# Ledger of designs, part 9: peptides against a protein of PDB entry 7MKK

Target 1, 71 residues: chain A of PDB entry 7MKK
Amino acid sequence: SMKEKVKAKLVEIRKFVPFIRRVRIDFQDTLSKVQGHRLDALVNLLDREDVSMSSLNKIEVIIDKLRTRFN

## One batch from the design tools (peptide; aimed at target 1 Q35 I59 V61 I62)

Design b2_p13_8_s1 (made by RFdiffusion4, then SolubleMPNN; from b2_p13_8, 4 letters changed)
Fold by OpenDDE base, seed 4:
Structure b2_p13_8_s1 (fold): chain B 71 residues (1-71), chain A 13 residues (1-13)
Amino acid sequence: as target 1 above (71 residues)
Amino acid sequence: MDLLDELLEELEK
């Protein structure tokens, strides 16, 4: 079902939460205030269980960009 | 959706 697909995708995306948190901390002094806040918001969003597949796909793109920029 | 778009935009800077 779509619900199960969303749940599975969310589980996979959540594997990157520690990485996102690490970026937020390690680059706190170089990130703009808004960038830092957005990373916090991203982590908070991934703690929710009502995230749509569309949102998860966008988040995946964001994570890929983070990985490219911050290793 | 708007938040994610903003997140993406800010990370592209």
Scores: peptide ipSAE 0.075, ipTM 0.686, DockQ to the pose 0.819
OpenDDE base, seeds 1, 2, 3, 5: peptide ipSAE 0.070, 0.070, 0.073, 0.074; ipTM 0.680, 0.682, 0.685, 0.686

Design b2_p13_8_s2 (made by RFdiffusion4, then SolubleMPNN; from b2_p13_8, 4 letters changed)
Fold by OpenDDE base, seed 4:
Structure b2_p13_8_s2 (fold): chain B 71 residues (1-71), chain A 13 residues (1-13)
Amino acid sequence: as target 1 above (71 residues)
Amino acid sequence: MDMLDELLEELEK
């Protein structure tokens, strides 16, 4: 079901939460205030159970870009 | 969420 697919995707994306947190901390001085806040909000979003597949797909792209830029 | 689109846009610069 779509619900199960979303749950599975969320589990996979959550594996990158430690990475997102490290980017937020390690590059705090180089990130803009708004970028830092959005990374915090991203981590908070991933703590929720009602994240849409559309959002999860966007987050996957965001993680890829963070990996490219920061590690 | 709108903030995801904004964050994505910023990372694409």
Scores: peptide ipSAE 0.614, ipTM 0.901, DockQ to the pose 0.903
OpenDDE base, seeds 1, 2, 3, 5: peptide ipSAE 0.612, 0.610, 0.610, 0.613; ipTM 0.900, 0.900, 0.900, 0.900

Design b2_p13_8_s3 (made by RFdiffusion4, then SolubleMPNN; from b2_p13_8 with D1M S3E E12S)
Fold by OpenDDE base, seed 5:
Structure b2_p13_8_s3 (fold): chain B 71 residues (1-71), chain A 13 residues (1-13)
Amino acid sequence: as target 1 above (71 residues)
Amino acid sequence: MEELDELLEELSE
C-alpha cells in the first residue's frame, strides 16, 4: 500500500538525520542564519510520522544536494 | 514544506 511505502521511505530518509545534524554544526559559520534554520526545520520534520510521499521525495533531493556540497 | 522548497532552491545555486 501507499501507506507502507511512505513508512519505508521515512525509515530510509531518517538514516541521514545524523548527517544533517553534523552539517548544521560543522558548517554553522558558513551557512547563513536562514539556511541553518531550514536545516533545523528539516530535522524537525523528520521527527514526524505524518510526512507525505511528496515531502519525502523532496527531502531526498535535498539530502543529495547536502551530500554533494558538504560530504 | 515551504521552508524545504526554499532550502532546495538555495542549495541548487
Scores: peptide ipSAE 0.077, ipTM 0.689, DockQ to the pose 0.891
OpenDDE base, seeds 1, 2, 3, 4: peptide ipSAE 0.075, 0.074, 0.075, 0.076; ipTM 0.684, 0.688, 0.688, 0.688

Design b2_p13_8_s4 (made by RFdiffusion4, then SolubleMPNN; from b2_p13_8 with E2S S3L E13S)
Fold by OpenDDE base, seed 2:
Order: C-alpha cells, then sequence, then structure tokens
Structure b2_p13_8_s4 (fold): chain B 71 residues (1-71), chain A 13 residues (1-13)
C-alpha cells in the first residue's frame, strides 16, 4: 500500500539525519542563520510520522544536494 | 511544504 511505502521511505530517509546534523554543526559558521534554522527544522520534520511521500521525495533531493556541497 | 521548497531553492546550482 501507499501507506506502507511512505513508512518504508521515511525509515530510509531517517538514516541521513545524522548527516544533516553534522552539516548543521560542521558548517555552522559558513551557513547563514536562516540556513541553519532550516536544517534544524528539517531534522524536526523527520521526527514526525505524518510526512507525505511528496515531502520525502523533496527531502531526498535536498539530501543529495547537501552531499554534493558539504560531503 | 514551504520549508522544503525554500531549502531546495537555496541549494539550487
Amino acid sequence: as target 1 above (71 residues)
Amino acid sequence: DSLLDELLEELES
């Protein structure tokens, strides 16, 4: 079901939470305050259980771009 | 979600 697919996707995306946290910390002086706050909000969003597949797909793209820039 | 859209915009190359 779509619901099960969303749950599975969320589990996979959550594996990148430590990476997002490290970007936030390691590049805190390089990031703008707004960027830092948005990364914090992203981590908080991933703690929720009601994230849509559309949002999860966007988050996947965001993570890919973060990896390109910061890893 | 506006947060995600804003992050995507900021990360655009």
Scores: peptide ipSAE 0.563, ipTM 0.899, DockQ to the pose 0.842
OpenDDE base, seeds 1, 3, 4, 5: peptide ipSAE 0.529, 0.560, 0.541, 0.541; ipTM 0.893, 0.898, 0.896, 0.895; seed 3 fails the geometry check

## One batch from the design tools (peptide; aimed at target 1 R69 F70)

Design b2_p14_1 (made by RFdiffusion4; failed a check: the pose's geometry)
Pose (drawn by RFdiffusion4):
Structure b2_p14_1 (pose): chain A 71 residues (1-71), chain P 14 residues (1-14)
Amino acid sequence: as target 1 above (71 residues)
Amino acid sequence: ELEELDEELEELFE
């Protein structure tokens, strides 16, 4: 059943791509280079679909951890 | 706090 379980989460979880992109730009002045890079690769990854469930869970936390360190 | 986020991002991309 997991097969799909992914698609669903990726759909919901892609609503934050603009939010991340904003965080990266508004605070390019606040964050490191290696933080800018990993935030980009995060966007690039959320744009693919060979995405593991085990990584989406990591990504939900990472998003919760930037809905509160920024915003 | 941003260092902690960066660590978790590094773990994601490992």

Design b2_p14_1_s1 (made by RFdiffusion4, then SolubleMPNN; from b2_p14_1, 5 letters changed; failed a check: the pose's geometry)
Amino acid sequence: DVEELTEELDELFS

Design b2_p14_1_s2 (made by RFdiffusion4, then SolubleMPNN; from b2_p14_1, 7 letters changed)
Fold by OpenDDE base, seed 4:
Structure b2_p14_1_s2 (fold): chain B 71 residues (1-71), chain A 14 residues (1-14)
Amino acid sequence: as target 1 above (71 residues)
Amino acid sequence: DTEELTKLLDELFS
């Protein structure tokens, strides 16, 4: 079911929460205020259980971009 | 690249 797929995707994405937190802190001085705020909000979003598949797919792209730029 | 990331973040939280 889509519900199970979303749950599985969320589990996979949550593996990167420590990485997102690390980027937010380690590069705080180089991130714009907007980017910093969005990263904080991203972490908070991933604490939720009602995140849609479309949002998770967007988040995956964001994480890939973060990984490319910040290691 | 930074601009693209900003756009992606903005899109997510628009």
Scores: peptide ipSAE 0.203, ipTM 0.761, DockQ to the pose 0.823
OpenDDE base, seeds 1, 2, 3, 5: peptide ipSAE 0.203, 0.183, 0.191, 0.203; ipTM 0.762, 0.736, 0.739, 0.760

Design b2_p14_1_s3 (made by RFdiffusion4, then SolubleMPNN; from b2_p14_1, 6 letters changed)
Fold by OpenDDE base, seed 3:
Structure b2_p14_1_s3 (fold): chain B 71 residues (1-71), chain A 14 residues (1-14)
Amino acid sequence: as target 1 above (71 residues)
Amino acid sequence: DTEELTELLDELFS
């Protein structure tokens, strides 16, 4: 079902939460307040259970860009 | 507001 697919996708995306937290901490003094807030918001969003498949696909693209820029 | 948040995050790393 779509519900099961969303749950599986969320589990895979959550594997990158430690990486996102590391970027937030390692660049804390370089990031603007807005940039820091956006990274915090991304982590908070991934803690939720009601994220749509559409949102998860968009988040996957954002994480790919994060990995490219911050290794 | 997940959509607005996603757009803001995409803007950050575009």
Scores: peptide ipSAE 0.180, ipTM 0.742, DockQ to the pose 0.166
OpenDDE base, seeds 1, 2, 4, 5: peptide ipSAE 0.174, 0.170, 0.177, 0.173; ipTM 0.741, 0.734, 0.745, 0.741; seed 2 fails the geometry check

Design b2_p14_1_s4 (made by RFdiffusion4, then SolubleMPNN; from b2_p14_1, 7 letters changed)
Fold by OpenDDE base, seed 1:
Structure b2_p14_1_s4 (fold): chain B 71 residues (1-71), chain A 14 residues (1-14)
Amino acid sequence: as target 1 above (71 residues)
Amino acid sequence: SSEELTKLLDELFS
């Protein structure tokens, strides 16, 4: 089901939460307040239960860009 | 919303 697919995708994307948290900390002095808040919001979003597949796919792209820029 | 948040985050790294 779509619900099961969303759950599986969320589990995979959540594997990057520690990475996102590390970026937030390591680059805290470089990031603007807005950028820092957005990274915090990204982590909070991934902690939610009601994240859609479309959001998860978009987040995957964001994480890929994040990896390119910060590691 | 989650949709709006992802758009804002995409702007951050676009």
Scores: peptide ipSAE 0.137, ipTM 0.722, DockQ to the pose 0.165
OpenDDE base, seeds 2, 3, 4, 5: peptide ipSAE 0.076, 0.135, 0.134, 0.104; ipTM 0.682, 0.721, 0.720, 0.710

Design b2_p14_2 (made by RFdiffusion4)
Pose (drawn by RFdiffusion4):
Structure b2_p14_2 (pose): chain A 71 residues (1-71), chain P 14 residues (1-14)
Amino acid sequence: as target 1 above (71 residues)
Amino acid sequence: SEEEMLDELLEELE
């Protein structure tokens, strides 16, 4: 059943791509280069669909961790 | 790897 279980999470979890992109730009003045890079690769990844469930769970947390470190 | 990058990003955000 997992096959699809992914697609669903990716759909909901892609509503944050604009939020991440905003965090990267507004605070390019606050964060390191290696933080800027990993935040971009995060966007580039969320744009694909060969994404593991195990990585989407890691992304949900990464996102909860920036809904509160910023914003 | 992608998982290693995500773990490193999580550590940096904590």

Design b2_p14_2_s1 (made by RFdiffusion4, then SolubleMPNN; from b2_p14_2 with E3D E12M E14S)
Fold by OpenDDE base, seed 1:
Structure b2_p14_2_s1 (fold): chain B 71 residues (1-71), chain A 14 residues (1-14)
Amino acid sequence: as target 1 above (71 residues)
Amino acid sequence: SEDEMLDELLEMLS
């Protein structure tokens, strides 16, 4: 079901939470205050259980871009 | 909103 697919994708995306946290901290001096707050919000979002597939797909793209830019 | 925040992140990283 779509619900099970969402749960599975959320589990996979959550594996990158430590990476996102590291980007937020390691590049805190480079990021603007707003950019930092957005990364914090992203981490907070991934702590929730009610994340849509649409959001998870966007987050996947965001993580790919972060990995490219921040190793 | 959640969707707006994610769109802003995508735009930031585009």
Scores: peptide ipSAE 0.721, ipTM 0.939, DockQ to the pose 0.924
OpenDDE base, seeds 2, 3, 4, 5: peptide ipSAE 0.720, 0.721, 0.721, 0.720; ipTM 0.939, 0.939, 0.940, 0.939

Design b2_p14_2_s2 (made by RFdiffusion4, then SolubleMPNN; from b2_p14_2 with E3D E14S)
Fold by OpenDDE base, seed 1:
Structure b2_p14_2_s2 (fold): chain B 71 residues (1-71), chain A 14 residues (1-14)
Amino acid sequence: as target 1 above (71 residues)
Amino acid sequence: SEDEMLDELLEELS
């Protein structure tokens, strides 16, 4: 089901939460306040159980871009 | 909103 697919995707994306947290902290001086806030919000969003597949797909792209730029 | 926040991040990282 779509619900189970979302849950599986969420589990995979959550594996990158430590990385996102590290980017937020290690580059705090480089990031603007709003960028830092958005990364905090992203981490908080991934703690929820009601994230849509559309949002998870966007988050996957965001993580890929973060990895390219910051790792 | 959540969707706007994600879109802004995508734009900033593009």
Scores: peptide ipSAE 0.759, ipTM 0.944, DockQ to the pose 0.914
OpenDDE base, seeds 2, 3, 4, 5: peptide ipSAE 0.757, 0.759, 0.759, 0.758; ipTM 0.944, 0.945, 0.945, 0.944

Design b2_p14_2_s3 (made by RFdiffusion4, then SolubleMPNN; from b2_p14_2, 4 letters changed)
Fold by OpenDDE base, seed 1:
Structure b2_p14_2_s3 (fold): chain B 71 residues (1-71), chain A 14 residues (1-14)
Amino acid sequence: as target 1 above (71 residues)
Amino acid sequence: SEDEMLDELLSMLS
């Protein structure tokens, strides 16, 4: 079901939470306050269980971009 | 909103 797919996707995306946290910390001095707050909000969002597939797909793209820029 | 925040992140990283 779609619900099961969402849960599975969320589990996969959550594997990158430590990476996002690391980016937030390692580049804190180069990021604006707004950028930092957005990364914090992203991590907080992934702590929730009520995240849509649409949001998870966007988050996946965001993570890919972060990986490209920050390794 | 959540969707707006994500869109802003996407724009930031574009």
Scores: peptide ipSAE 0.719, ipTM 0.939, DockQ to the pose 0.926
OpenDDE base, seeds 2, 3, 4, 5: peptide ipSAE 0.717, 0.718, 0.718, 0.718; ipTM 0.939, 0.939, 0.939, 0.939; seed 3 fails the geometry check

Design b2_p14_2_s4 (made by RFdiffusion4, then SolubleMPNN; from b2_p14_2, 4 letters changed; failed a check: near_copy:native)
Amino acid sequence: SEDDMLDELLKELS

Design b2_p14_3 (made by RFdiffusion4)
Pose (drawn by RFdiffusion4):
Structure b2_p14_3 (pose): chain A 71 residues (1-71), chain P 14 residues (1-14)
Amino acid sequence: as target 1 above (71 residues)
Amino acid sequence: EEEEMLDELLEELE
């Protein structure tokens, strides 16, 4: 059943790509280079579909962690 | 590599 279980979560989670992109630009003045890079690679990854469930769960937390460190 | 990068990003955000 998991096969799809992914697609669903990627769909919901892709609604944060603009939010991450905003965090990276507004606060390029606040965050490190290696934070800018990992935030970009995060965007680039959420744009693919060979994405593991185990990494999407890591991404939901990582997003909860920036809905509250910023915003 | 991608999962290690995500773990590093999580540590940096905490």

Design b2_p14_3_s1 (made by RFdiffusion4, then SolubleMPNN; from b2_p14_3, 4 letters changed)
Fold by OpenDDE base, seed 5:
Structure b2_p14_3_s1 (fold): chain B 71 residues (1-71), chain A 14 residues (1-14)
Amino acid sequence: as target 1 above (71 residues)
Amino acid sequence: KEDELLDELLKELE
């Protein structure tokens, strides 16, 4: 079901939360204040259980771009 | 908003 697919994807995406937190801290002086705030908000969003598949797909792309730029 | 947050992050990382 879509519900189970969302749950499974959320579990996989959450594995990158430590990485996102690390980017936020290590590059705090490079990032703008708004960029830093958005990364904080992204981490907070991933603590929720009601994230849509559409959002999870966007987050996957965001993580890939963060990995390319920051690691 | 969730959509705005994610869309802006995607835009900034292009």
Scores: peptide ipSAE 0.744, ipTM 0.938, DockQ to the pose 0.870
OpenDDE base, seeds 1, 2, 3, 4: peptide ipSAE 0.744, 0.742, 0.744, 0.744; ipTM 0.938, 0.938, 0.938, 0.938

Design b2_p14_3_s2 (made by RFdiffusion4, then SolubleMPNN; from b2_p14_3 with E1S E3D E12D)
Fold by OpenDDE base, seed 5:
Structure b2_p14_3_s2 (fold): chain B 71 residues (1-71), chain A 14 residues (1-14)
Amino acid sequence: as target 1 above (71 residues)
Amino acid sequence: SEDEMLDELLEDLE
């Protein structure tokens, strides 16, 4: 079901939360204040269980871009 | 909104 797919996707994406937190801290001086705030909001969003598949797909792309730029 | 925030992050990283 779609519900099961969403839950599975969320579990996989949450594996990158520690990485996102590290990027936020390690590159705080490089990022603008608003960019830092958006990363904080992203981490907070991933604490919730009511995240849509559309949002999760966007988050996956964001993580890929973060990995490319920030290792 | 959640969707707008994610779109802004995508733009930040393009």
Scores: peptide ipSAE 0.780, ipTM 0.947, DockQ to the pose 0.922
OpenDDE base, seeds 1, 2, 3, 4: peptide ipSAE 0.778, 0.778, 0.779, 0.777; ipTM 0.947, 0.947, 0.947, 0.947

Design b2_p14_3_s3 (made by RFdiffusion4, then SolubleMPNN; from b2_p14_3, 4 letters changed)
Fold by OpenDDE base, seed 1:
Structure b2_p14_3_s3 (fold): chain B 71 residues (1-71), chain A 14 residues (1-14)
Amino acid sequence: as target 1 above (71 residues)
Amino acid sequence: SEDEMLDELLEMLS
């Protein structure tokens, strides 16, 4: 079901939470205050259980871009 | 909103 697919994708995306946290901290001096707050919000979002597939797909793209830019 | 925040992140990283 779509619900099970969402749960599975959320589990996979959550594996990158430590990476996102590291980007937020390691590049805190480079990021603007707003950019930092957005990364914090992203981490907070991934702590929730009610994340849509649409959001998870966007987050996947965001993580790919972060990995490219921040190793 | 959640969707707006994610769109802003995508735009930031585009």
Scores: peptide ipSAE 0.721, ipTM 0.939, DockQ to the pose 0.887
OpenDDE base, seeds 2, 3, 4, 5: peptide ipSAE 0.720, 0.721, 0.721, 0.720; ipTM 0.939, 0.939, 0.940, 0.939

Design b2_p14_3_s4 (made by RFdiffusion4, then SolubleMPNN; from b2_p14_3 with E1S E3D E12M)
Fold by OpenDDE base, seed 3:
Structure b2_p14_3_s4 (fold): chain B 71 residues (1-71), chain A 14 residues (1-14)
Amino acid sequence: as target 1 above (71 residues)
Amino acid sequence: SEDEMLDELLEMLE
């Protein structure tokens, strides 16, 4: 079911939470206040269980871009 | 909103 697919994808995306936290900390002095806030909000969002497939697809792209730019 | 925040992140990383 779609519900099961969303749950499975959320589990996979959550594996990158430590990476997102690392980016937020390592580049804290370089990031603007709004950029830092957005990364914090992203981490907080991934703590929830009611994230849509649409949001998870966007988050996957965001993580790929973060990996490219911040290693 | 959640969607707006994610869209802003995508734009930031372009």
Scores: peptide ipSAE 0.718, ipTM 0.938, DockQ to the pose 0.892
OpenDDE base, seeds 1, 2, 4, 5: peptide ipSAE 0.717, 0.716, 0.714, 0.717; ipTM 0.937, 0.937, 0.937, 0.938

Design b2_p14_4 (made by RFdiffusion4; failed a check: a repeat of another design)
Pose (drawn by RFdiffusion4):
Structure b2_p14_4 (pose): chain A 71 residues (1-71), chain P 14 residues (1-14)
Amino acid sequence: as target 1 above (71 residues)
Amino acid sequence: ELEELDEELEELFE
């Protein structure tokens, strides 16, 4: 059943791509280069679909951790 | 706090 279980989460979890992109731009002045890079690769990854469930769970938390360190 | 976030991002891409 997992097969799909992914698609669903990726759909919901893609609503934050603009939010991340905003965080990266508004605070390019606040964060390191290696933080800028990993934030971009995060966007690039959320744009694919060969995305593991084990990584989406890592992403939901990475996101909860930037809905509160920023915003 | 941003260093902790960077560690989480590094774990994701490992």

Design b2_p14_4_s1 (made by RFdiffusion4, then SolubleMPNN; from b2_p14_4, 6 letters changed)
Fold by OpenDDE base, seed 5:
Structure b2_p14_4_s1 (fold): chain B 71 residues (1-71), chain A 14 residues (1-14)
Amino acid sequence: as target 1 above (71 residues)
Amino acid sequence: DLEELQKLLDELFS
């Protein structure tokens, strides 16, 4: 079902939460306040259970770009 | 929201 697909996708995306948190901390002095807040918002969003597949797909693109720049 | 997160991307790669 779509519900199970969303759950599986969320599990995979959540594997990158530690990375996002590290970026937020390691580059805190480089990031602007708004950039820091947006990274915090990304982590908070991934703590939720009511994220749609479309949102998760967009988040995956965001994480890939973060990995390219910071990892 | 997602729009603000996408703005972060634009700023990081600008």
Scores: peptide ipSAE 0.138, ipTM 0.738, DockQ to the pose 0.117
OpenDDE base, seeds 1, 2, 3, 4: peptide ipSAE 0.126, 0.102, 0.115, 0.136; ipTM 0.730, 0.722, 0.708, 0.728; seed 2 fails the geometry check

Design b2_p14_4_s2 (made by RFdiffusion4, then SolubleMPNN; from b2_p14_4, 7 letters changed)
Fold by OpenDDE base, seed 4:
Structure b2_p14_4_s2 (fold): chain B 71 residues (1-71), chain A 14 residues (1-14)
Amino acid sequence: as target 1 above (71 residues)
Amino acid sequence: SLEDLQKLLDELFS
C-alpha cells in the first residue's frame, strides 16, 4: 500500500537526520539564522508521521543536495 | 513549511 511505502521511505530518509543535525551545528557560523532555522524545521518535519510521499521525495532531493555541498 | 525548505535549497545552491 501507499501507506506502507510512505513509512518505508520515511525510515530511509530518517537515516540522514544525524547528518542534517551535524550540518546545522558544524556550519552554524556560516549559515544565516534563517537557514539554520530551516534546517531545524527539516529535522522536525522528519520527526512527524504524517508526511506525504510527495513531500518525502522533495526532502530526499534537499538531503542529496546537502550531502553534495557539505559531504 | 515545505516551501521554506525549498527556499533553503534555492539559497544554498543558487
Scores: peptide ipSAE 0.176, ipTM 0.765, DockQ to the pose 0.121
OpenDDE base, seeds 1, 2, 3, 5: peptide ipSAE 0.162, 0.159, 0.168, 0.157; ipTM 0.759, 0.759, 0.763, 0.735

Design b2_p14_4_s3 (made by RFdiffusion4, then SolubleMPNN; from b2_p14_4, 6 letters changed)
Fold by OpenDDE base, seed 4:
Structure b2_p14_4_s3 (fold): chain B 71 residues (1-71), chain A 14 residues (1-14)
Amino acid sequence: as target 1 above (71 residues)
Amino acid sequence: STEELTELLDELFS
């Protein structure tokens, strides 16, 4: 079901939450206030269980860009 | 909304 697919995708994406948190902390002094807030919001979004597959796919792209820029 | 957030984040990291 789509519900199970969403849950599986969410589990995979959540594996990157520690990375996102690390970026937020390590670059706290170089990120703008808005950028920092958006990273916090990203983590908060991933704490939810009602995220759509569409959103998760977009988040996956965001994380890929984040990895490219900040790892 | 979650959609608005994803769009904003996508713009941020584009």
Scores: peptide ipSAE 0.162, ipTM 0.738, DockQ to the pose 0.162
OpenDDE base, seeds 1, 2, 3, 5: peptide ipSAE 0.162, 0.137, 0.158, 0.137; ipTM 0.740, 0.713, 0.734, 0.714

Design b2_p14_4_s4 (made by RFdiffusion4, then SolubleMPNN; from b2_p14_4, 6 letters changed)
Fold by OpenDDE base, seed 5:
Structure b2_p14_4_s4 (fold): chain B 71 residues (1-71), chain A 14 residues (1-14)
Amino acid sequence: as target 1 above (71 residues)
Amino acid sequence: DVEELTKELDELFS
């Protein structure tokens, strides 16, 4: 079901929460305030259970870009 | 592209 697919994708994306937190802290001095706030919001969003598949797909792309820039 | 990333984050939360 779509619900099961969303849950599975959320579980996979949540594996990157520690990475996002590290980016937020390790690059705090090079990130703008808005960028830092958006990363905090991203972590908070991933703590929720009501994230849509559409949002999760967007988040996946965002994480890939974070990995490219900050890895 | 940090600017693009910022835009995508903004779109996510708009």
Scores: peptide ipSAE 0.305, ipTM 0.812, DockQ to the pose 0.747
OpenDDE base, seeds 1, 2, 3, 4: peptide ipSAE 0.303, 0.298, 0.281, 0.303; ipTM 0.812, 0.810, 0.796, 0.812

Design b2_p14_5 (made by RFdiffusion4)
Pose (drawn by RFdiffusion4):
Structure b2_p14_5 (pose): chain A 71 residues (1-71), chain P 14 residues (1-14)
Amino acid sequence: as target 1 above (71 residues)
Amino acid sequence: EEDEMLDELLEELE
């Protein structure tokens, strides 16, 4: 059943791509280069669909961790 | 590599 379980989470989770993109631009002045890079690769990855469930769970937490470090 | 990058990003954010 997991096959699809992914698609669903990726759909909900892709609603944060604009939010992350904003965080990366507004605070390019606040964050490191290696933080800018990993934030981009995060966007690039959320744009694919060969995305592991194990990584989406890592991404939900990473997103909860920037809904509160910023915003 | 992608998982390691996500773990490093999580540590940096915490």

Design b2_p14_5_s1 (made by RFdiffusion4, then SolubleMPNN; from b2_p14_5, 4 letters changed)
Fold by OpenDDE base, seed 3:
Structure b2_p14_5_s1 (fold): chain B 71 residues (1-71), chain A 14 residues (1-14)
Amino acid sequence: as target 1 above (71 residues)
Amino acid sequence: DEEKLLDELLEELE
């Protein structure tokens, strides 16, 4: 079902939470306050169970961009 | 706003 697909995608995306947290800490001095806040909010969003497939797909792109810029 | 947050992050990382 679509619900099961969303749950599976969320599990996969959550594997990158430690990476996002690390970017937030390691680059805190070079990130703007708003950028840091947005990364914190992204981590908090991934703790939720009600994230849509559309949002999860955007988050995947965000993670890819973070990996390109921050390792 | 979840959508706004994600769109702002995407724009920032362009």
Scores: peptide ipSAE 0.766, ipTM 0.945, DockQ to the pose 0.873
OpenDDE base, seeds 1, 2, 4, 5: peptide ipSAE 0.765, 0.763, 0.764, 0.765; ipTM 0.945, 0.945, 0.945, 0.945

Design b2_p14_5_s2 (made by RFdiffusion4, then SolubleMPNN; from b2_p14_5 with E1S E12M)
Fold by OpenDDE base, seed 3:
Structure b2_p14_5_s2 (fold): chain B 71 residues (1-71), chain A 14 residues (1-14)
Amino acid sequence: as target 1 above (71 residues)
Amino acid sequence: SEDEMLDELLEMLE
């Protein structure tokens, strides 16, 4: 079911939470206040269980871009 | 909103 697919994808995306936290900390002095806030909000969002497939697809792209730019 | 925040992140990383 779609519900099961969303749950499975959320589990996979959550594996990158430590990476997102690392980016937020390592580049804290370089990031603007709004950029830092957005990364914090992203981490907080991934703590929830009611994230849509649409949001998870966007988050996957965001993580790929973060990996490219911040290693 | 959640969607707006994610869209802003995508734009930031372009």
Scores: peptide ipSAE 0.718, ipTM 0.938, DockQ to the pose 0.922
OpenDDE base, seeds 1, 2, 4, 5: peptide ipSAE 0.717, 0.716, 0.714, 0.717; ipTM 0.937, 0.937, 0.937, 0.938

Design b2_p14_5_s3 (made by RFdiffusion4, then SolubleMPNN; from b2_p14_5 with E1S E4K E12M)
Fold by OpenDDE base, seed 3:
Structure b2_p14_5_s3 (fold): chain B 71 residues (1-71), chain A 14 residues (1-14)
Amino acid sequence: as target 1 above (71 residues)
Amino acid sequence: SEDKMLDELLEMLE
């Protein structure tokens, strides 16, 4: 079911939460206030269970871009 | 909103 697919994808995406936190900390002095806030909000969003498949697909792209730019 | 925040992140990283 779609519900099961969402849960499975959320589990996979959550594996990158430590990486997102690392980017936020390592580049804290370089990021603007709004950029830092957005990364914090992203981490907080991934703590929830009611994230849509559409949002998870966007988050996957965001993580790929973060990995490219911040290693 | 959640969607707007994610869209702004995508734009930030372009």
Scores: peptide ipSAE 0.731, ipTM 0.939, DockQ to the pose 0.921
OpenDDE base, seeds 1, 2, 4, 5: peptide ipSAE 0.730, 0.728, 0.730, 0.730; ipTM 0.939, 0.939, 0.939, 0.939

